# Peptides against a protein of PDB entry 3JWR: the designs that were tried, part 191

Target 1, 323 residues: chain A of PDB entry 3JWR
Amino acid sequence: TRELQSLAAAVVPSAQTLKITDFSFSDFELSDLETALCTIRMFTDLNLVQNFQMKHEVLCRWILSVKKNYRKNVAYHNWRHAFNTAQCMFAALKAGKIQNKLTDLEILALLIAALSHDLDHRGVNNSYIQRSEHPLAQLYCHSIMEHHHFDQCLMILNSPGNQILSGLSIEEYKTTLKIIKQAILATDLALYIKRRGEFFELIRKNQFNLEDPHQKELFLAMLMTACDLSAITKPWPIQQRIAELVATEFFDQGDRERKELNIEPTDLMNREKKNKIPSMQVGFIDAICLQLYEALTHVSEDCFPLLDGCRKNRQKWQALAEQ
Target 2, 298 residues: chain A of PDB entry 3JWR as posed
Amino acid sequence: TRELQSLAAAVVPSAQTLKITDFSFSDFELSDLETALCTIRMFTDLNLVQNFQMKHEVLCRWILSVKKNYRKNVAYHNWRHAFNTAQCMFAALKAGKIQNKLTDLEILALLIAALSHDLDHRGVNNSYIQRSEHPLAQLYCHSIMEHHHFDQCLMILNSPGNQILSGLSIEEYKTTLKIIKQAILATDLALYIKRRGEFFELIRKNQFNLEDPHQKELFLAMLMTACDLSAITKPWPIQQRIAELVATEFWEQGDQVGFIDFVCTQLYEALTHVSEDCFPLLDGCRKNRQKWQALAEQ

## One batch from the design tools (peptide; made by RFdiffusion4, then SolubleMPNN)

Design b2_p14_6_s4 (from b2_p14_6, 8 letters changed)
Fold by OpenDDE base, seed 4:
Structure b2_p14_6_s4 (fold): chain B 323 residues (1-323), chain A 14 residues (1-14)
Amino acid sequence: as target 1 above (323 residues)
Amino acid sequence: MAALEALEMVARAQ
């Protein structure tokens, strides 16, 4: 395609030029081509292209394939969300110095997972999928969408000309896919809520050890969630804009719940309760975000900008809730 | 899963 030719022939700017190492990064000013160039730079600067012998054209095709399998009519859970999740992962690995704590296979898996974690998202949550008796709800009992996202990820990875993992041994391939699956599934916040207590307790007791395979898996799950939720850490103007996209998608679901399921939506998805967004954001930060970014900062102090951003946005949302 | 979904899940778990 013309898009592939343009991407494959383009000079990829440095991570410094692209500012993709910054926790304050915004994609709002970037074209789709520039987001793809940023993604190439992430793979290159993490040494994934070299270490796993990725062909440039194959990587370009894979990125474009991932991008095209996000829906354009979904307000928040689209390519830009996946791209921002991956950028936060890249920043956490580089600026946050988490790269030095992980294997190359774990880094490879996390980056693929971050880009792929919401593939073919439909702008509705698992609860809606279950209540609407969607065909996907017959395939999976829990984490319905996350299983679907992984299936889409696997489909793309196995598609002709998209096989970015072809340089891996059989064992490396199996390991990578296992980590990708676990990482994508970890983006189900139900699983985060279930597992986070163990992680926080390990940190609190100073017993956290990345050499333990179980604790490593737990950390990768927490890191995925931290990147997936990273919009809450962004500078206030960026945070507000992203919160509007999230609210739009949730209100669209709430409107569908009224129309299709004949139910009153929750306050979070109720367009009529838009005035509760600031207080709900404070509640979200307190219940979900703060402890996660605190714990991540204990693992690597260089991740502090995520925690600081979250704290600053809590103050901003609280001020709006008092109006 | 977005920030707002987390609140809904916490509200349902509680």
Scores: peptide ipSAE 0.035, ipTM 0.765, DockQ to the pose 0.485
Fold by OpenDDE base, seed 5:
Structure b2_p14_6_s4 (fold): chain B 323 residues (1-323), chain A 14 residues (1-14)
Amino acid sequence: as target 1 above (323 residues)
Amino acid sequence: MAALEALEMVARAQ
């Protein structure tokens, strides 16, 4: 395609030029091509291209295929969300110095998972999928969308000319796919809520050990969530804009819940309750985000900018909630 | 899952 030719021929700027190592990164000013270039740089600077012998054209095609399989008519859960999740992962690995704590296969899997974790998202949550009796709800009981996202990820990885994992041994391939699946499934916040207590307790007791396979898996899940939620850590103007996108998508779901399911939406999904957004954001930060970024900062102090950003945004939302 | 989806889950759990 013309897009592939343009991407494959383009000079890939440095991570410094692209600012993709910054926790304060924003994609708002970037073209689709630039987001793809950023993605190439992430793979390159994590040594994934070299270590796994990725062909440049294949990587380019894969990135474009992933991007193409996000819906453009979804306000938040689109390519830009996936890209921002991956960028936060890259920043956490590099600037947050988590790279040295993980294997190359784990890093490969996390980056692929971050980019793929919301593939073909429809702008509705698992609860809506269940209540609407969507065909996907017949396939999976829990984490319905996350299973679908993984299926889409696997489909792309196995598509002709998109096989970025072709340089892996059979064992490396199996390991990578396992980690990708676990990482994508971990983005179900319901799973996060169930598992986070174990992680926080290990940190609190100074018993956290990445050499333990179970704790490693737990950490990768927490890291995925931390990146998926990383919008809450961004500088206030960026965070506020992303919150508007999320609210738009949620209100669209709430409108559909009224129309299609004849139910009253929750306050979060209710357009008429827009004035509750600030207080809800404070509640979200307190209930979900703060402890996660605190724990992550205990694993690596260089992740502090995520925690600091979250705290600053809490203050901003609290000030709005008091008006 | 978006930050706000997390909020919905928290709101439903309360």
Scores: peptide ipSAE 0.037, ipTM 0.771, DockQ to the pose 0.534
Fold by OpenDDE base, seed 3:
Structure b2_p14_6_s4 (fold): chain B 323 residues (1-323), chain A 14 residues (1-14)
Amino acid sequence: as target 1 above (323 residues)
Amino acid sequence: MAALEALEMVARAQ
């Protein structure tokens, strides 16, 4: 395609020029081509292209295939969300110095998972899929969308000309797919809520050890969630704009819940309760985000900008909730 | 998943 030719022939700017190591990064000013160039830079600077002998054209095709399999009519859970998740992962690995704590296969899996974790997202949550008796709800009992996202990820990875993992041994391939699956499934916040207590307890007791395989798996899950939620850490103008995209998607779901399911939506998904967004954001930060970014900062102090951003945005949302 | 979905999940888990 013309898009593939343009991407494959383009000079890829440095990570410094692209500012993709910054936790404060914004994609709002970037074209789709520039987001793809940023993605190539992430793979290159993490040594994934070299270590796994990726062909440049295959990587370009894979990135464009991933981007194409996000829906354009979904307000938040689109390519830009996946790209921002991957950028936060890259920043956490580089600026947050987590790269040195992980294997190359773990890094490869996390980057693929971050880009792929919401593939073919429909702008509705697992609860809606279940209540609407959607065919996907018959295939999976739990984490319905996350299983679908992984299936889409696997389909793309196995598609002709998209096989970025062709340089791996059979064992490396199996290991990578296992980690990708675990990482995508970890983006189900229900699983996060279930598992986070173990992680926080290990940190609190100073017993956290990445050399333990179970604790490593737990950490990768927490890191995925931290990147997936990273919009809450962004500078206030960016955070506020992303919150509007999230609210738009949730209100669209709420409108569908009324129309298709004949139910009153929750306050979160109720367009008529837009004035509750600030207080809801404070509640979200307190219930989900703060402890996660605190724990991540204890694993690597260089991740502090995520915690600091979350704290600052809590203050901003609280001030709006009091007005 | 975004901030708002997490609130719904927390509200349901309470």
Scores: peptide ipSAE 0.036, ipTM 0.769, DockQ to the pose 0.490
Fold by OpenDDE base, seed 2:
Structure b2_p14_6_s4 (fold): chain B 323 residues (1-323), chain A 14 residues (1-14)
Amino acid sequence: as target 1 above (323 residues)
Amino acid sequence: MAALEALEMVARAQ
């Protein structure tokens, strides 16, 4: 395609020029081509291209295939969300110095997972999929969408000309796919809530050890969630705009719940409850985000900008909730 | 997905 030719021939700017090591990064000003260039830079600077002998054209095709398999009519869970998740992962690995704590296969898997974790997202949550009796709800009992996202990820990775993992040994390939699956499934927030207590307790007791395989898996899950939720850490103008996209998608779901399911939506999904957004954001930060970024910062102090951003946005949302 | 479910859980806890 012309898009592939343009991407493959383009000079990829440095990570410094692209600012992709910054936790404050915004994609708002970037074209789709520039987001793809950023993604190439992430793979390159993490040594993934070299270490796993990725062909540049294959990587370019894979990135474009991933981007194409996000829906354009979904307000939040689109390519830009996946791209921002991957950028946060890159920043956490580089600026947050988590790269030195992980294997190359884990890094490879996390970056692929971050880009792929919401593939073919439909702008509705697992509860909606289940209640609508969607065919996907017949295939999976739990984490319905995350299983679908992984299935889409696997489909793309196995598609002709998209095989970015072809340079891996059989064992490396198996390991990578296992980690990708675990990482994508970990983006189910229900699983996060179930598992986070173990992580926080290990941190609190100073018993956290990444050399333990179970604790490593737990950390990768927490890191994926931290990147997936990273919009809450962004500078206030960015956070506010992203919150509007999230609200739009939720209200669209709520409108569908009313129309298609004859259900009164929850306050979060209810367009008529827009005035509750600030207080709901405070609640979200307190219940989900703060402790995660505190724990992550304890693992690596260089991740503090995520925690600081989250705290600053809590203050902004609280001020709006008091008006 | 994570942000959605978290907010729903927070909304249910309120």
Scores: peptide ipSAE 0.036, ipTM 0.770, DockQ to the pose 0.710

Design b2_p14_7_s1 (from b2_p14_7, 6 letters changed)
Fold by OpenDDE base, seed 3:
Structure b2_p14_7_s1 (fold): chain B 323 residues (1-323), chain A 14 residues (1-14)
Amino acid sequence: as target 1 above (323 residues)
Amino acid sequence: SREEEIRLGLEMYS
């Protein structure tokens, strides 16, 4: 395609030029081509292209295939969300200095997972899928959409001309897929809530050890969640704009719940309760976000900008809630 | 609960 030709022939700017190591990064001003260039730079600067012998054209095709398999009519859970999740992962690995704590296979898996974690998202949560009796709800009991996202990820990875993992040994390939699956499934916040207590307790007791395979897996799950929710850490003008996209998608679901399921939506998904957004954001930050970014900062102090951003946005939302 | 509402809502953030 013309798009592939343009991407494959383009000079990829440095990470510094693209500012993709910054936790304050925004994609709002970037074209789709520029987001793809940023993605190439992430793979290159993490040494994934060299270490796993990726062909440039194959990587370009894969990126475009991933982008194509996000829906354009979904307000928030689209390519830009996946791209921002991956950018936060890249920033956490580089600026946050987590790269030296992980293997190359783990880094490869996390980056692929971040880009792929919401593939073919429909703008509705697992609860809606379950209540609508969608065929996917018959295949999976829990983490319905996350299983679907992984299936989509696997489909793309196995598609002709998209096989970015073809340079891996059989064992490396199996390990990578295992980590990708675990990372995508970990983005189900229901699983985060179930597992976060173990992570926080290990941190509190100063017993956290990444050399332990179980604790490593736990950390990768927490890191995925931290990147997935990273919109809450962004500079306030960016945070506000992203919150509007999230609210739009939630309200769209609420409208569908009324129309298609004949149910009253929860406050978060109720368009008529838009005035509750600030207080709900404060509650979300307190219940879900703060402890996670505190714990992550304890693992690597260079991740502090995520925690600081979250705290600052809490203050801003609280001020709005008091109006 | 508020946490459940947040969870249900945040499943859309994730």
Scores: peptide ipSAE 0.277, ipTM 0.840, DockQ to the pose 0.431; fails the geometry check
Fold by OpenDDE base, seed 2:
Structure b2_p14_7_s1 (fold): chain B 323 residues (1-323), chain A 14 residues (1-14)
Amino acid sequence: as target 1 above (323 residues)
Amino acid sequence: SREEEIRLGLEMYS
């Protein structure tokens, strides 16, 4: 395609120029091409292209394929969300110095997972999928959408001309896919809630050890969640705009719940209760986000900007909630 | 429970 040709021929700017090492990064001003260029730079600067002998054209095609398999009519869970998740992962790995704690295969898997974790998202949550008796709900009992996202990820990775993992050994390939699957599934917040206690306890007791395979797996899951939710850490103007996108998607679901399921939506998904958004954001930050970024910062102090951003946004939302 | 409210609220960003 012309798009592929343009991407493959383009000069990829440095990470510094693209500011993709910044936790404060925003994609709002970027074109789709620029987001793809950023993605190439992430793979390159993480040494993934070199270490796993990725062909440039194949990587470009893969990126475009991933982007294409996000829906444009979904307000939040689209390519830009996946891209921002991956950028946060990149920043955490580089600026947050998490790269030094992980293997190349883990880094490869995490980056692929971040970009792929919401593939073909429909703008509705797992609860909606279950209640609507969607065919996907027949295939999977838990983490329905996350299983679907992984299936889409696998489909793309196996598609002709998109095989960015072709340079891996069979064992490396299997390991990478396992980690990708685990990472994508870990983005189900229901699973996060179930598992986070173990992580926080290990941190609290100063018993956290990345050399333990189980704890490594747990950490990768927590890191994925931290990147997935990273919009909450962004500078306030960015956070506010993203929150509007999230609200839009939730309100769209709420409208569908009324129309298709004949149910009254929850406050979160009820456009008539938009005035509750600030207080709900505070609640979300307190219940989900703060402890995660605190724990992550204990693993690597260089991830502090995520925690700091989250705290700052909590104050902003609290101020709005008090109006 | 607060956990259920959180889970319901968590589905926001999930």
Scores: peptide ipSAE 0.301, ipTM 0.838, DockQ to the pose 0.541; fails the geometry check
Fold by OpenDDE base, seed 4:
Structure b2_p14_7_s1 (fold): chain B 323 residues (1-323), chain A 14 residues (1-14)
Amino acid sequence: as target 1 above (323 residues)
Amino acid sequence: SREEEIRLGLEMYS
């Protein structure tokens, strides 16, 4: 395609120029082409292109395929969200020094997973999918959308001309897919809630050990969640804008819940409860985010900007809640 | 409540 030709022929700017190592990164000003270029740079600077012998054209095609399989009519869970998740992963790996703690296969898997973790998202949560009796709800019992996201990821990876993993051995391929699946599934916050206690306890007791395969898996799950939720860590102007996108999507779901399911939405999904957003954001930060970024910072102190950003935004939201 | 906060968090991003 013309788009592929343009991307494949384009000069890929440095990570410094693209600012993709910054935890404060924003994609708002970037074109779709620029987001694709950023993605290429992430693969390159993580040594994934070289280590796994990726062909440039194949990588370009794969990126465009992933982007294409996000819906344009979804306010938040779109390509830009996936891209920002991947960028946070990149920043955590590079600036956050987590790269040094992981294998190349784990890094490969995490980056693919970050970009793919919300593929074909419909702008509604698992509860809606289940309650609407969507066909996907018949395929999966729990983490319905996350299973679907992984299926979409696998489909793309196996599509002609998109096989960025073709340079891997059979064992490397199997390992990579396993990690990708686990990472995508880990983005279900229900699973995060179930698992985070073990992670926090290991950190608290100073027993956390990445040489333990189980703890490694647990860490990768926590890292995925940390990147997935990283909008909460962004500078306040960015955080506000993203929060508006999230609210838009949730209110759209609430409207659909009223219309299609004949139910009253929860406050979070209720357009009429817009005034509750600040307090709900504080609650979300306290219940979900703070401990995660604290724990991540204990694993790598260079991830502190995520925690600091989260704390700052909590203060901002609290101030709004008090008005 | 803490439980409500967790619920809100789950609904927000799941």
Scores: peptide ipSAE 0.275, ipTM 0.829, DockQ to the pose 0.596
Fold by OpenDDE base, seed 1:
Structure b2_p14_7_s1 (fold): chain B 323 residues (1-323), chain A 14 residues (1-14)
Amino acid sequence: as target 1 above (323 residues)
Amino acid sequence: SREEEIRLGLEMYS
């Protein structure tokens, strides 16, 4: 395609120029082509292209295929969300110095998972999928959409001309796919809530050890969630804008719940309750986010900007809630 | 619980 030709021929700017190592990164000013260039830079600077012998054209095609399989009519869970999740992962690995704690296969899997974790998202949550009796709800009992996202990820990885993992041994390939699947499934907040207590306890007791395979798996799951929710850590102007996108998608679901399911939406998804957004954001930060970024900062102090950003945004949302 | 309510409501945030 013309798009592939343009991407494959383009000079990829440095990570410094693209500012993709910054936790404060924003994609708002970037074109789709520039987001793809950023993605190439992430793979390159993490040594994934060299270590796994990726062909440039294949990587470009894969990136464009992933981007293509996000829906344009979804306000938040689109390519830009996936891209920002991957950028946060990259920043955590580089600036947060987590790269030195992980294997190349784990890093490869995390980056692929971050980019792929919401593939073909429909702008509705698992609850809506269940209540609407969607065919996917018949296939999976839990983490319905996350299973679908992984299926889409696997489909793309196995598509002709998109096989970025072809340079791996059979064992490396199997390991990578296992980690990708676990990472994508871990983005279900239900699983986060289920598992986070073990992680926090290990941190609290100073017993956390990444050399333990079980604890490694647990950490990868927590890291995925931290990157997935990283919008909450962004500088306030960026946080506000992203919150508007999230609210738009939630309200769209609420409207569909009224129309298609004949139910009253929850306050979070009720367009008429937009004045509750600030207090709901405070509640979300307190219940879900703060402890995660605190724990992550204990694993690597260089991840402090995520925690600091979360705390600052809590203050801003609280101030709005008091108005 | 409040945590569960938030979790259920915010599945779309991630």
Scores: peptide ipSAE 0.277, ipTM 0.841, DockQ to the pose 0.433

